# Ledger of designs, part 7: peptides against a protein of PDB entry 5K2M

Target 1, 273 residues: chain A of PDB entry 5K2M
Amino acid sequence: MRIGITYTVLRREEMAIKERAGEFGEVVMLHEDDLLFPGNYDLDVVIIRNVSHFKALYTARLFESEGIPTVNSSRLIFEAGDKLFATLRLAGKVPVPEWKAALSEGGALRVPDSLGYPLVSKPVFGSWGRLLAKVNDRDSLEAVLEHRKWMKNPLYGIHYFQEFVEKPGRDIRSYVIGGEFVGAIYRYSNHWITNTARGGKAEPCSDPEVEELSVKAWEAFGEGALAIDIFESEKGLLVNEVNPNMEFKNAARVTGADMAGKLVEYAVEVAKT

## One batch from the design tools (peptide; made by RFdiffusion4, then SolubleMPNN)

Design b2_p30_1_s2
Fold by OpenDDE base, seed 2:
Structure b2_p30_1_s2 (fold): chain B 273 residues (1-273), chain A 30 residues (1-30)
Amino acid sequence: as target 1 above (273 residues)
Amino acid sequence: SEEELREKLLEALKKVEEELLSTDEPESGE
């Protein structure tokens, strides 16, 4: 078994994946600078750990073109890594926050007619709560839309909105790998954007409803390794988003779950199919 | 500390992503 691991930065997650992969076979670390395509890669599977969503997507697709399976697949990265495409998958299977998409400023200005205020404006791509805006009124909506006109990336012209969900000072991040629930954490924050990457406290989450919902959310995609962000709302549990390029350092530390081992085990299974 | 190093790394990654967005390159989404 030859296991490739693509990476941008050697984080704690990549170090853990490398260590666990070494128990199953030969490990080939592939920095982004080492990747040229087409290439003659002698690998049974590649674990994709590029930081950039788009670099991860293209790297996965390029290896697949060489007949090498990837974890995650380019299909999963594409569908789960775009907030709108992920919502389209999730909405048919699990409870999600109410949402609207618009393809113009004129369309976006009508979103409050359906969802009311406050709204959350999200880019369809991006991480760590970047460019998330709580839109409390018409003036704020106009300001967000005006700023987006001056952003060069055409994807900022895709306007994705959710209802604002009032959270109990925390959210839930769960992990499902190969259809198996691996673990979950509470992420505490005094800010409406809960992200442990910004210094939030993490605690173990042991809730059977979270486990069941997390597996159902994974089943909407039907493959791979996903982190799942869940809100505790007055309406019950809502699946906010999924991440096909998950950080798990805090979750592994807090829960004691072998996230890296489970990811490698799944990659080895994928290599055998 | 390990946590301080992580915070610095995350800040650096955010900055790189902002720079990429400014140059029409897609953001590195984590």
Scores: peptide ipSAE 0.015, ipTM 0.454, DockQ to the pose 0.100; fails the geometry check
Fold by OpenDDE base, seed 4:
Structure b2_p30_1_s2 (fold): chain B 273 residues (1-273), chain A 30 residues (1-30)
Amino acid sequence: as target 1 above (273 residues)
Amino acid sequence: SEEELREKLLEALKKVEEELLSTDEPESGE
């Protein structure tokens, strides 16, 4: 078994994955600078750990074009890594926040007619709450839309909105790998954007409802390793988004779950199929 | 601790890389 691991930065996650992969076979670390296609890679599977969503997507697709399976697959990265495409998958299987998509400023200006205020403007791509805006009124909506016009990436012209969900000062991050629930944490924040990278405390989450919902959310995609963001709302649990390029160092530390091992085990399974 | 500093540095590097990549590409992370 030859296991490739693509990476941008050698994080704790990549170190843990490398270590665990070594128990199953030969590990080939592939920095982004090492990647040239077409190539003659002698690998049974590649674990995709590129930081960039698009670099991860293209890397996965490039290996797949050479007959090498990836974890995650390019399909999963594409569908799960786009907030709108992820919502389209999730909405048919699990409760999600109310959402609207608009393809023009004129369309976006009508979103409050359906969702009301406050609403959340999200880019369809990006992490760590980047370019998330709580839109409280018409003036704020117009400002967000104006700023989007001057952004260079045309994907900022895809307007994705959610209802603003009141959270109890925390959200839930769960992990499902190969259809198995691995663990979950609470992420505490005094800010409406909950992220551990912003200095939030993490605590273990042991809730059977979270576990069941997380597995159902994963089943909307049907493959791979996903981190799942869940909100505790007055309406119950809502699946906000999923992440195919998950960080898990804090979750692994807090829960004691062998997330790196589970990821490697799944990659080995994928290599054998 | 050195480990905490390393973690902060890696997070900072990730953020910088993310910003650099996000200027051209959206980045995924927690």
Scores: peptide ipSAE 0.017, ipTM 0.467, DockQ to the pose 0.197; fails the geometry check
Fold by OpenDDE base, seed 3:
Structure b2_p30_1_s2 (fold): chain B 273 residues (1-273), chain A 30 residues (1-30)
Amino acid sequence: as target 1 above (273 residues)
Amino acid sequence: SEEELREKLLEALKKVEEELLSTDEPESGE
């Protein structure tokens, strides 16, 4: 068994994945600078750990073109890494925040007629709460839309909105790998954008409802390793988004779950299919 | 700390990614 690991930066996650992969076979670390295609890669599977969503997507697709399976697959990265496409999958299987998509400014201006205020404006791509806006009124909506016109990437013209969900000063991040629930954490933040990278406290989450919902959310995609972001709302649990390029150092530390091992085990299973 | 440096580096890399994804052509919302 030869296991490739693509990476941009050697994080704690990539170190843990490398260590665990060494127990199953030969490990080949592939920095982005090492990747040239077409190439003669002697690998049974590649674990995709590129930081960039698009680099991860293209790297996965390029290895797949050489007949080498990837974890995650390019299909999963594409569908789960786009917030709108992820919502389309999730909405058929699990509770999600109310949402609207508009393809024009004129369409976007009508979103409050359906969802009311406050709204959350999200780009369909990007990470770490970048370009998330809480839109409280018409003037704020117009300002967000005006700023989007001057953004150079065409994908900023895809207007994705959610209802604003009041959270109890925390959210839930769960992890499902190969259809198995691996663990979950509470992420505490005083800000409406909960991100552990901003110094939030993490605590273990042991809730059977979270476990069940997380598995159902994974089943909407049917493959791979996903981090799942869940809100505790007045309406109950809502699946906000999924991440096909999950960070798990804090979750692994807090829960004691061998997330790196589970990811490698799944990659080995994928290599054998 | 080494961890703080890694986080700053990751943030910087993500900014570079966004810049690289920037096309010179303004998306005409048409």
Scores: peptide ipSAE 0.015, ipTM 0.430, DockQ to the pose 0.034; fails the geometry check
Fold by OpenDDE base, seed 1:
Structure b2_p30_1_s2 (fold): chain B 273 residues (1-273), chain A 30 residues (1-30)
Amino acid sequence: as target 1 above (273 residues)
Amino acid sequence: SEEELREKLLEALKKVEEELLSTDEPESGE
């Protein structure tokens, strides 16, 4: 078994994945600077750990073009890494925050007619709460839309909105790998944007409802390793988004779950299919 | 903490990537 691991930066996650992969076979670390295609890669599977979603997506697709399966697959990275496409998958299986998508400013200006205020503006791509805006009124909506006009990336012209969900000062991040629930954490924040990168406290989450919902959310995609962000709302649990490039260092530390091992085990299973 | 520093570095890398991608590609950082 030859296991490739693509990476941009050797993080705690990549170190853990490397270590666990070594128990199953030969590990080939592939820095993104070393990746050239077409290439002569002798690998049974590649674990994709590029920091960039787009680099991860293209890397996965390039390996797949050479007959090498990837974890995650390019399909999963594409569908799960886009918030709108992920919402389309999730909405058919699990409760999600109310959402609207508009393809023009004129369409976006009508979103409050359906969702009301406050609403949340999200880019369809990106992480760590970047370019998230709580839109409380018409003036704020117009400001967000004006700024979007000047953004160079055409994907910023895809307007994705959610209802604003009041959270109990925390959210939930769960992990499902190969259809198996691995663990979950509470992420505490005094800000409406919960992000562990902002120094939020993490605590273990042991809730059977979270476990069941997380598995159902994963089943909307049907493959791979996903981090799942869940809100505790007055309406019950809502699946907000999924991440196909999951960070898990804090979750692994807090829960004691062997997320790196589970990821490697799944990659080995994928290699054998 | 070392962890906070790593997170700041990752955030900085994501910003650099955004700056690089601000010309052509949307950065989907984690």
Scores: peptide ipSAE 0.014, ipTM 0.448, DockQ to the pose 0.092; fails the geometry check

Design b2_p30_7_s1 (from b2_p30_7, 16 letters changed)
Fold by OpenDDE base, seed 4:
Structure b2_p30_7_s1 (fold): chain B 273 residues (1-273), chain A 30 residues (1-30)
Amino acid sequence: as target 1 above (273 residues)
Amino acid sequence: MEEERRRREEERRREEEERRRLEELLREGN
């Protein structure tokens, strides 16, 4: 067994994955600078840990083009790593926040007629709550739309909105790998964006409803390793988004779950299929 | 108690520095 691990930065997650992968076979660390295609990669599977969503997507697709399976697959990265595409998968399987998509400024200006205010403007791509805006009124909506017109990436012209969900000063992040629930955490924040990457406290979440909902959310995609972001709302639990390029250092630390081991075990299973 | 607080503060600082570096890489299109 030869296990590739692609990475941009050697984080705690990549170090843990490397260590656990060494128990199953030879480990080949592949920095982004080492990636040239077409190549002659003698690998049975590649664990994709590129920080960029697009680099992860293209890296996975490039290895797959050489007959090397990836964890996650390019299909999963594509479907789960886009907030709108992920919503399309989730909405038929699990409760999600109310959402609207608009393909023009004129369409986006009508979103409040359906969602009301406050609403959340999201880019379809991006991490750590970048370019999330709580839009409280028309003037704020116009400002967000105006600023997006000056952004160079055409994907900023895809206007994705959600209802603003009032949360109890926290959200939930769960982890499902190969269809197995691995663990969940509460992420505490005094800000409406509850991401632990922004300095939020993490605590273990032991809730059977979270576990069941997390597995159902994973089943909407049907493969790979996903982090799942869940909101506690007045309407009950809502699946907000999923992440096919999960950070898990805080979750592993507070839960004691072997997330790196579970990821490697799944990658080894994928290599054998 | 004070050593554990200091360790948590040092860990938080390292995580914030790592995050800033990752956010910079992503903004640069790298």
Scores: peptide ipSAE 0.086, ipTM 0.669, DockQ to the pose 0.064
Fold by OpenDDE base, seed 2:
Structure b2_p30_7_s1 (fold): chain B 273 residues (1-273), chain A 30 residues (1-30)
Amino acid sequence: as target 1 above (273 residues)
Amino acid sequence: MEEERRRREEERRREEEERRRLEELLREGN
């Protein structure tokens, strides 16, 4: 068993994955600067840990073109890593926040007619709450749309909106790997963007409804390793988003779950299929 | 209590620095 691990930055997650992978076989660490294709890689599986969504997607697809399976697959990275495409998968299986997509400014200006205010403007790609805007009124909507016109990436012209969900000063992040629930945490924040990377407290979440919903959210994609962001709303539990490039250092610390081990075990299973 | 507080503050600082570096890499076109 030869296990590749692609990475941009050696984080705590990549260190833990490397350590656990060493118990199953030979580990080949592949920095982004080492990635040249076609490369004739002698690997049984590759764990994708590139920081960029697009670099992760292309890296996965390039290894797959050489007959090497990846965790996550390029299909999963594509479907789950785009917030709109992920919503399309999730909405057929689990409760999600109300959403609208518009392909023009004129379309986006009509979103409040359906969802009201306040809204959350999201780019279809991005992490850590980058370019999220709480849109409370028409003037704020116009300002967000004006700023989007000056963004160089054409994907910023895809206008994705959600209802603003009132949260109890926290959200839930769960982890499902290979269809198995691995664990969940509460992420506390005084800001409407709940992210532990911004200095929020994490606590264990032990809720059977969260476990069931998390597995069902994973089943909307049917493969790989996902972090799942869940809101506690007045409407009940809502699946906000999924992440195919999960950070788990805080969740592993707080729950004691061997998330790196579970990811490696799944990658070894994928290599054998 | 004071050592545990210091440890948590040092950990938070490291996480904020790591995030800042990652956000910089992503702004540079990664």
Scores: peptide ipSAE 0.138, ipTM 0.703, DockQ to the pose 0.063
Fold by OpenDDE base, seed 3:
Structure b2_p30_7_s1 (fold): chain B 273 residues (1-273), chain A 30 residues (1-30)
Amino acid sequence: as target 1 above (273 residues)
Amino acid sequence: MEEERRRREEERRREEEERRRLEELLREGN
């Protein structure tokens, strides 16, 4: 068994994955600078840990073109890593926040007619709550739309909106790998954007409803390793988003779950199929 | 107590530095 691990930065997650992968076979660490395609990679599977969503997506697809399976697959990275595409998968299986998509400014200006205010403007890509805007009124909506016109990436012209979900000063992040629930945490924040990467406290979440919902959310995609972001709302649990390039250092620390081991075990399973 | 606080502060600093580096890489990797 030869296990590739692609990475941009050697984080705690990549170190843990490397260590656990070493128990199953030879580990080949592949920095982004080492990646050239076509290439003669002698690997049975590649664990994709590139920081950039797009670099992860293309790296996965490039290895798949060499006949090497990836965890996650390029398909999963594509569908789960885009908030709108993820919502399309999730909405058929689990409760999600009310959402609208608009493909023009004129369309976006009509979103409040259906969602009301406050609403949340999200880019379809991005991590750590970057470019999330709470839009309380028309003037704020116009400002967000105006600023997006000047953003060079054409994907900022895809307008994804959600209802603003009032949360109890926390959200839930769960982890499902290969269809197995591995663990969950509460992420505490005094800010409406809850993220442990922004200095939020993490605590274990042991809720059977979260476990069941997390598995159902994973089943909307049907493969890979996903972090699942769940909101506690007045309407009950809502699946907000999924992440195919999960950070888990805080979750592993808080829950004691072997996230890295479970990811490697799944990658070894994928390599054998 | 003081050594454990110092360790937690050093760990937080490393996590913040790692995060900044990741955010830079994500800005450059567009």
Scores: peptide ipSAE 0.104, ipTM 0.688, DockQ to the pose 0.067
Fold by OpenDDE base, seed 1:
Structure b2_p30_7_s1 (fold): chain B 273 residues (1-273), chain A 30 residues (1-30)
Amino acid sequence: as target 1 above (273 residues)
Amino acid sequence: MEEERRRREEERRREEEERRRLEELLREGN
């Protein structure tokens, strides 16, 4: 068994994945600078840990083109890593925050007629709450839309909005790998954007409803390793988004769950199929 | 107690520095 691990930065997650992969076979660390295609990669599977969504997507697809399976697959990265595409999958299986998509400014200006205020404006791609805006009124909506016009990436012209969900000063992040629930954490924040990357406290989440909902959310995609972001709302649990390129250092530390091991075990299973 | 606080603060600082670096890489890669 030869296990590739692609990465941009050697984080705690990549170190843990490397260590656990070494128990199953030979580990080949592949920095982004080492990736040239077409190549002659002698690998049974590749674990994709590129930080960029698009780099991860293209890296996965490039290995797949050489007959090497990836964890996650390019299909999963594509469907789960786009907030709108992920919402389309999730909305058929689990409760999600109310959402609207608009493909023009004129469409976006009508979103409040359906969702009301306050809104959350999200880019369809990106992590760590980048370019999230709480839109409380029309003036704020117009400002967000104006700023989006000057953004060079055409994907910023895809306007994704959610209802603003009042959260109890926290959100939930769960982890499902190969259809198995691995663990969950609460992420505490005094800000409406709850993210442990921004200095939020993490605590273990042991809730059977979270576990069941997390597995159902994973089943909307039906493969791979996902982090699942869940909101506690007055309407109950809502699946906000999924991440096919999950950070898990805080969750592993807090829960004691072997997330790196479970990811490697799944990658080894994928290599054998 | 003080050494454990210092270790946690140093860990948090390293995590913040790593995050800033990752956010920079993602801004440059856009």
Scores: peptide ipSAE 0.105, ipTM 0.684, DockQ to the pose 0.065

Design b2_p30_7_s2 (from b2_p30_7, 16 letters changed)
Fold by OpenDDE base, seed 3:
Structure b2_p30_7_s2 (fold): chain B 273 residues (1-273), chain A 30 residues (1-30)
Amino acid sequence: as target 1 above (273 residues)
Amino acid sequence: EEEKKKKEEEEKKKKEEEKKKLEELLREGN
């Protein structure tokens, strides 16, 4: 068994994955600067840990073109890493926040007719709550739309909106790998954007409803390793988004769950199929 | 001793370059 690990920066997650992968076989660390395609890679599977969504997506697809399976697959990265595509999968299986998509400014200006105010403007791509806007009124909506026109990436012209969900000063992040629930945490923040990467406190979440919902959310995609972001709302639990490029250092520390081991075990299973 | 110091400096430089690359990707929004 030869296990590749692609990475942008050797984080705590990549160090833990490397350590656990060494128990199953030979580990080949592949920095982004080492990746040239087409290539002659002698690998049974590649664990994708590139920080960029697009770098991860293309890296996965390039290894798949060499006949090498990846964790996650390029399909999963594509569908789960786009907030709109992820919502389309999730909405058929689990409760999600009310959402609208618009393909023009004129369409986006009608979103409040359905969602009301306040609403949340999201880019379809991006991490750590970047470019999330709470839109309280028409003037704020017009300002967000005006700024989006001047953004260089055409994907900023895809207007994705959600209802604003009042959260109890926290959200839930769960982890499902190969269809198995691995663990969950509460992420505390006084800001409406809860993210542990921004210095939020993490605590263990032990809730059977969260476990069941997390597995159902994973089943909407049917493969891979996903972090699942869940909101506690007046309507009950809502699956907000999924992440095919999970950070887990805080969750592993807080829960004691072997997230790196479970990811490697799943990658070894994928290599055998 | 000099070879050990050189290796430690090279490893430090590599970590600083990797950190800069992460910061760049974070600025690109991807």
Scores: peptide ipSAE 0.031, ipTM 0.604, DockQ to the pose 0.110
Fold by OpenDDE base, seed 2:
Structure b2_p30_7_s2 (fold): chain B 273 residues (1-273), chain A 30 residues (1-30)
Amino acid sequence: as target 1 above (273 residues)
Amino acid sequence: EEEKKKKEEEEKKKKEEEKKKLEELLREGN
């Protein structure tokens, strides 16, 4: 068994994955600067840990083109890593926040007619709450739309909105790998954007309803390793988004779950199929 | 002892550079 690990930065997650992968076979660390295609990679599977969504997507697809399976697959990275495409998968299986997509400014200006205010404007791509805007009124909506026109990436012209969900000063992040629930945490924040990267406290979440919902959310995609962001709302649990390029250092520390081991075990299973 | 200290300093410097690069990626929107 030869296990590739692609990475941009050697984080705690990549170090843990490397360590656990060494128990199953030979480990080949592949920095982004080492990736050239077409290549002659002697690998049974590649664990994709590139920081950039697009670099992860293209890296996965490039290895797959050489007959090397990836964790996650390029399909999963594509569908789960785009907030709109992920919502399309999730909405048929699990409760999600109310959402609208518009393909023009004129369309986006009508979103409040359906969802009301406040809204959350999201880019379809990007992590760590980047370019999230709470849109409280018409003037704020117009300002967000005006700023989007001047953004260089055409994907910023895809207008994705959610209802603003009032949260109890926290959200839930769960982890499902190969269809198995591995663990969940509460992420505490005094800000409406909950992110542990911004210094929020994490605590274990032991809730059977979270476990069941997390597995159902994973089943909407049917493969790979996902982090699942869940909101506690007055309407019950809502699956907000999924992440095919999960950070788990805080979750592993807080829960004691072997997130890296479970990811490697799944990658070894994928390599054998 | 000096070689061990030098390796520890290089590893610390590498971790700081990696952290800085991650913070830059986080800031630049990648």
Scores: peptide ipSAE 0.024, ipTM 0.595, DockQ to the pose 0.113
Fold by OpenDDE base, seed 4:
Structure b2_p30_7_s2 (fold): chain B 273 residues (1-273), chain A 30 residues (1-30)
Amino acid sequence: as target 1 above (273 residues)
Amino acid sequence: EEEKKKKEEEEKKKKEEEKKKLEELLREGN
């Protein structure tokens, strides 16, 4: 078996995936600079570890066009990596925060009539809480919409909003790979944006309700490896978003779960189908 | 002891370089 691993930066995750993949076969590390298509790739499967959502999406689709399966697939990256498309999948199966989408400024200005204030403005793409805004009033909404008019990417004209969920100073990140729950963590933050990449404390989460909800959230997509962000709210557990480009170094350290091994094992099973 | 300290310093430097590259990619909107 020949296992490709595409990457932008050799992180702890990519090092762990490389090490575990070496137990199953030959490992081919592919930096973004090594990727040219059409190409002569002799690979049974490719693990997609590009940092950029769009680079990961296009890389997966390009390998699939050569008949090489990817983990994650381009379909999963597309649907899970877009916050609005992910919400459309999730909302039919699991509790999600209340949301609205608008396709114009005039539509966006009516969102508070349904969601009230405070609300959260999200771009449909992007990671690590980039361009998230807590919108407390009309003046703040108008300012966010005005700034978006000057953004060059037309995807900023897709207005996705969510209710502001009051959290107990933490959120939950769970991991589901091939339909198996692998583990979960609490992420502590004093900021309304919880992100461990900004230096938040992580602790193990051992909750059967989180495990069940995480598997149901994964079943909304039905394939691949997902990190799932869950909120503890007054309404109960809410699935906020999913990530097809999962970071797991903190979760693996805190839980002791073999996230890299489980990802490689899943990629090996995908290569056999 | 010196060889262990040198390895720890090299690992720290690699982690700082990784963090810097990731923060640059984050700012570029990738």
Scores: peptide ipSAE 0.032, ipTM 0.615, DockQ to the pose 0.106
Fold by OpenDDE base, seed 1:
Structure b2_p30_7_s2 (fold): chain B 273 residues (1-273), chain A 30 residues (1-30)
Amino acid sequence: as target 1 above (273 residues)
Amino acid sequence: EEEKKKKEEEEKKKKEEEKKKLEELLREGN
């Protein structure tokens, strides 16, 4: 078996995936600069670890065009990596924060009539809490919408909003790979944007309700490896978003779960189908 | 010894460049 690993930056995650993949076969590390298509890649499967969502999506689709399966698939990356498309999948299976989408400024200005204030403005793409805005009032909404007009990417014209969820100074990040729950962590933050990449502490989460909800959230997509962001709310657990390009160094360290091994095992299964 | 030090410095520089590139990607978008 020949396992490709595409990457932009050799992180701890990519090193762990490489190490575990070496137990199953030959490992081919492919930096973004090495990727030319069409190409004669002799690979049974490719693990997609490109940092950019769009680069990951296109890389997966390009390998699939050569008849090489990817983990994650381009379909999963596309649907899970877009917050609105992910919400559309999740909302039919699991509790999600109340949300509204608008396709114009005039539509977006009516969102508070349904969600009230405070609400959260999100871009449909992007990671690490970038361009998240807590919108407390009309003036803040108008400011966010005005700034969006000047953003070059047309996807900023897709207005996605959620209710503001009051969280107990933390959120949950769970991991589901091939339909198996692998582990979960609490991410602590004094800011309403909880992210361990911003210096938040991580602790193990051992909650059967989180495990069950995480598997159900994965079943909304039905394939691949997902990190799942869950909020503890007054309404109970809410699935906020999923990530098809998971960071897991903190979760693996804190839980002791073999997330890299589980990802490789799943990629080996995909290669055999 | 000098060749080993040079290789260690090159590996350190590469790791710093990789870190900088990751931080850039983290700022520009995903």
Scores: peptide ipSAE 0.025, ipTM 0.582, DockQ to the pose 0.159

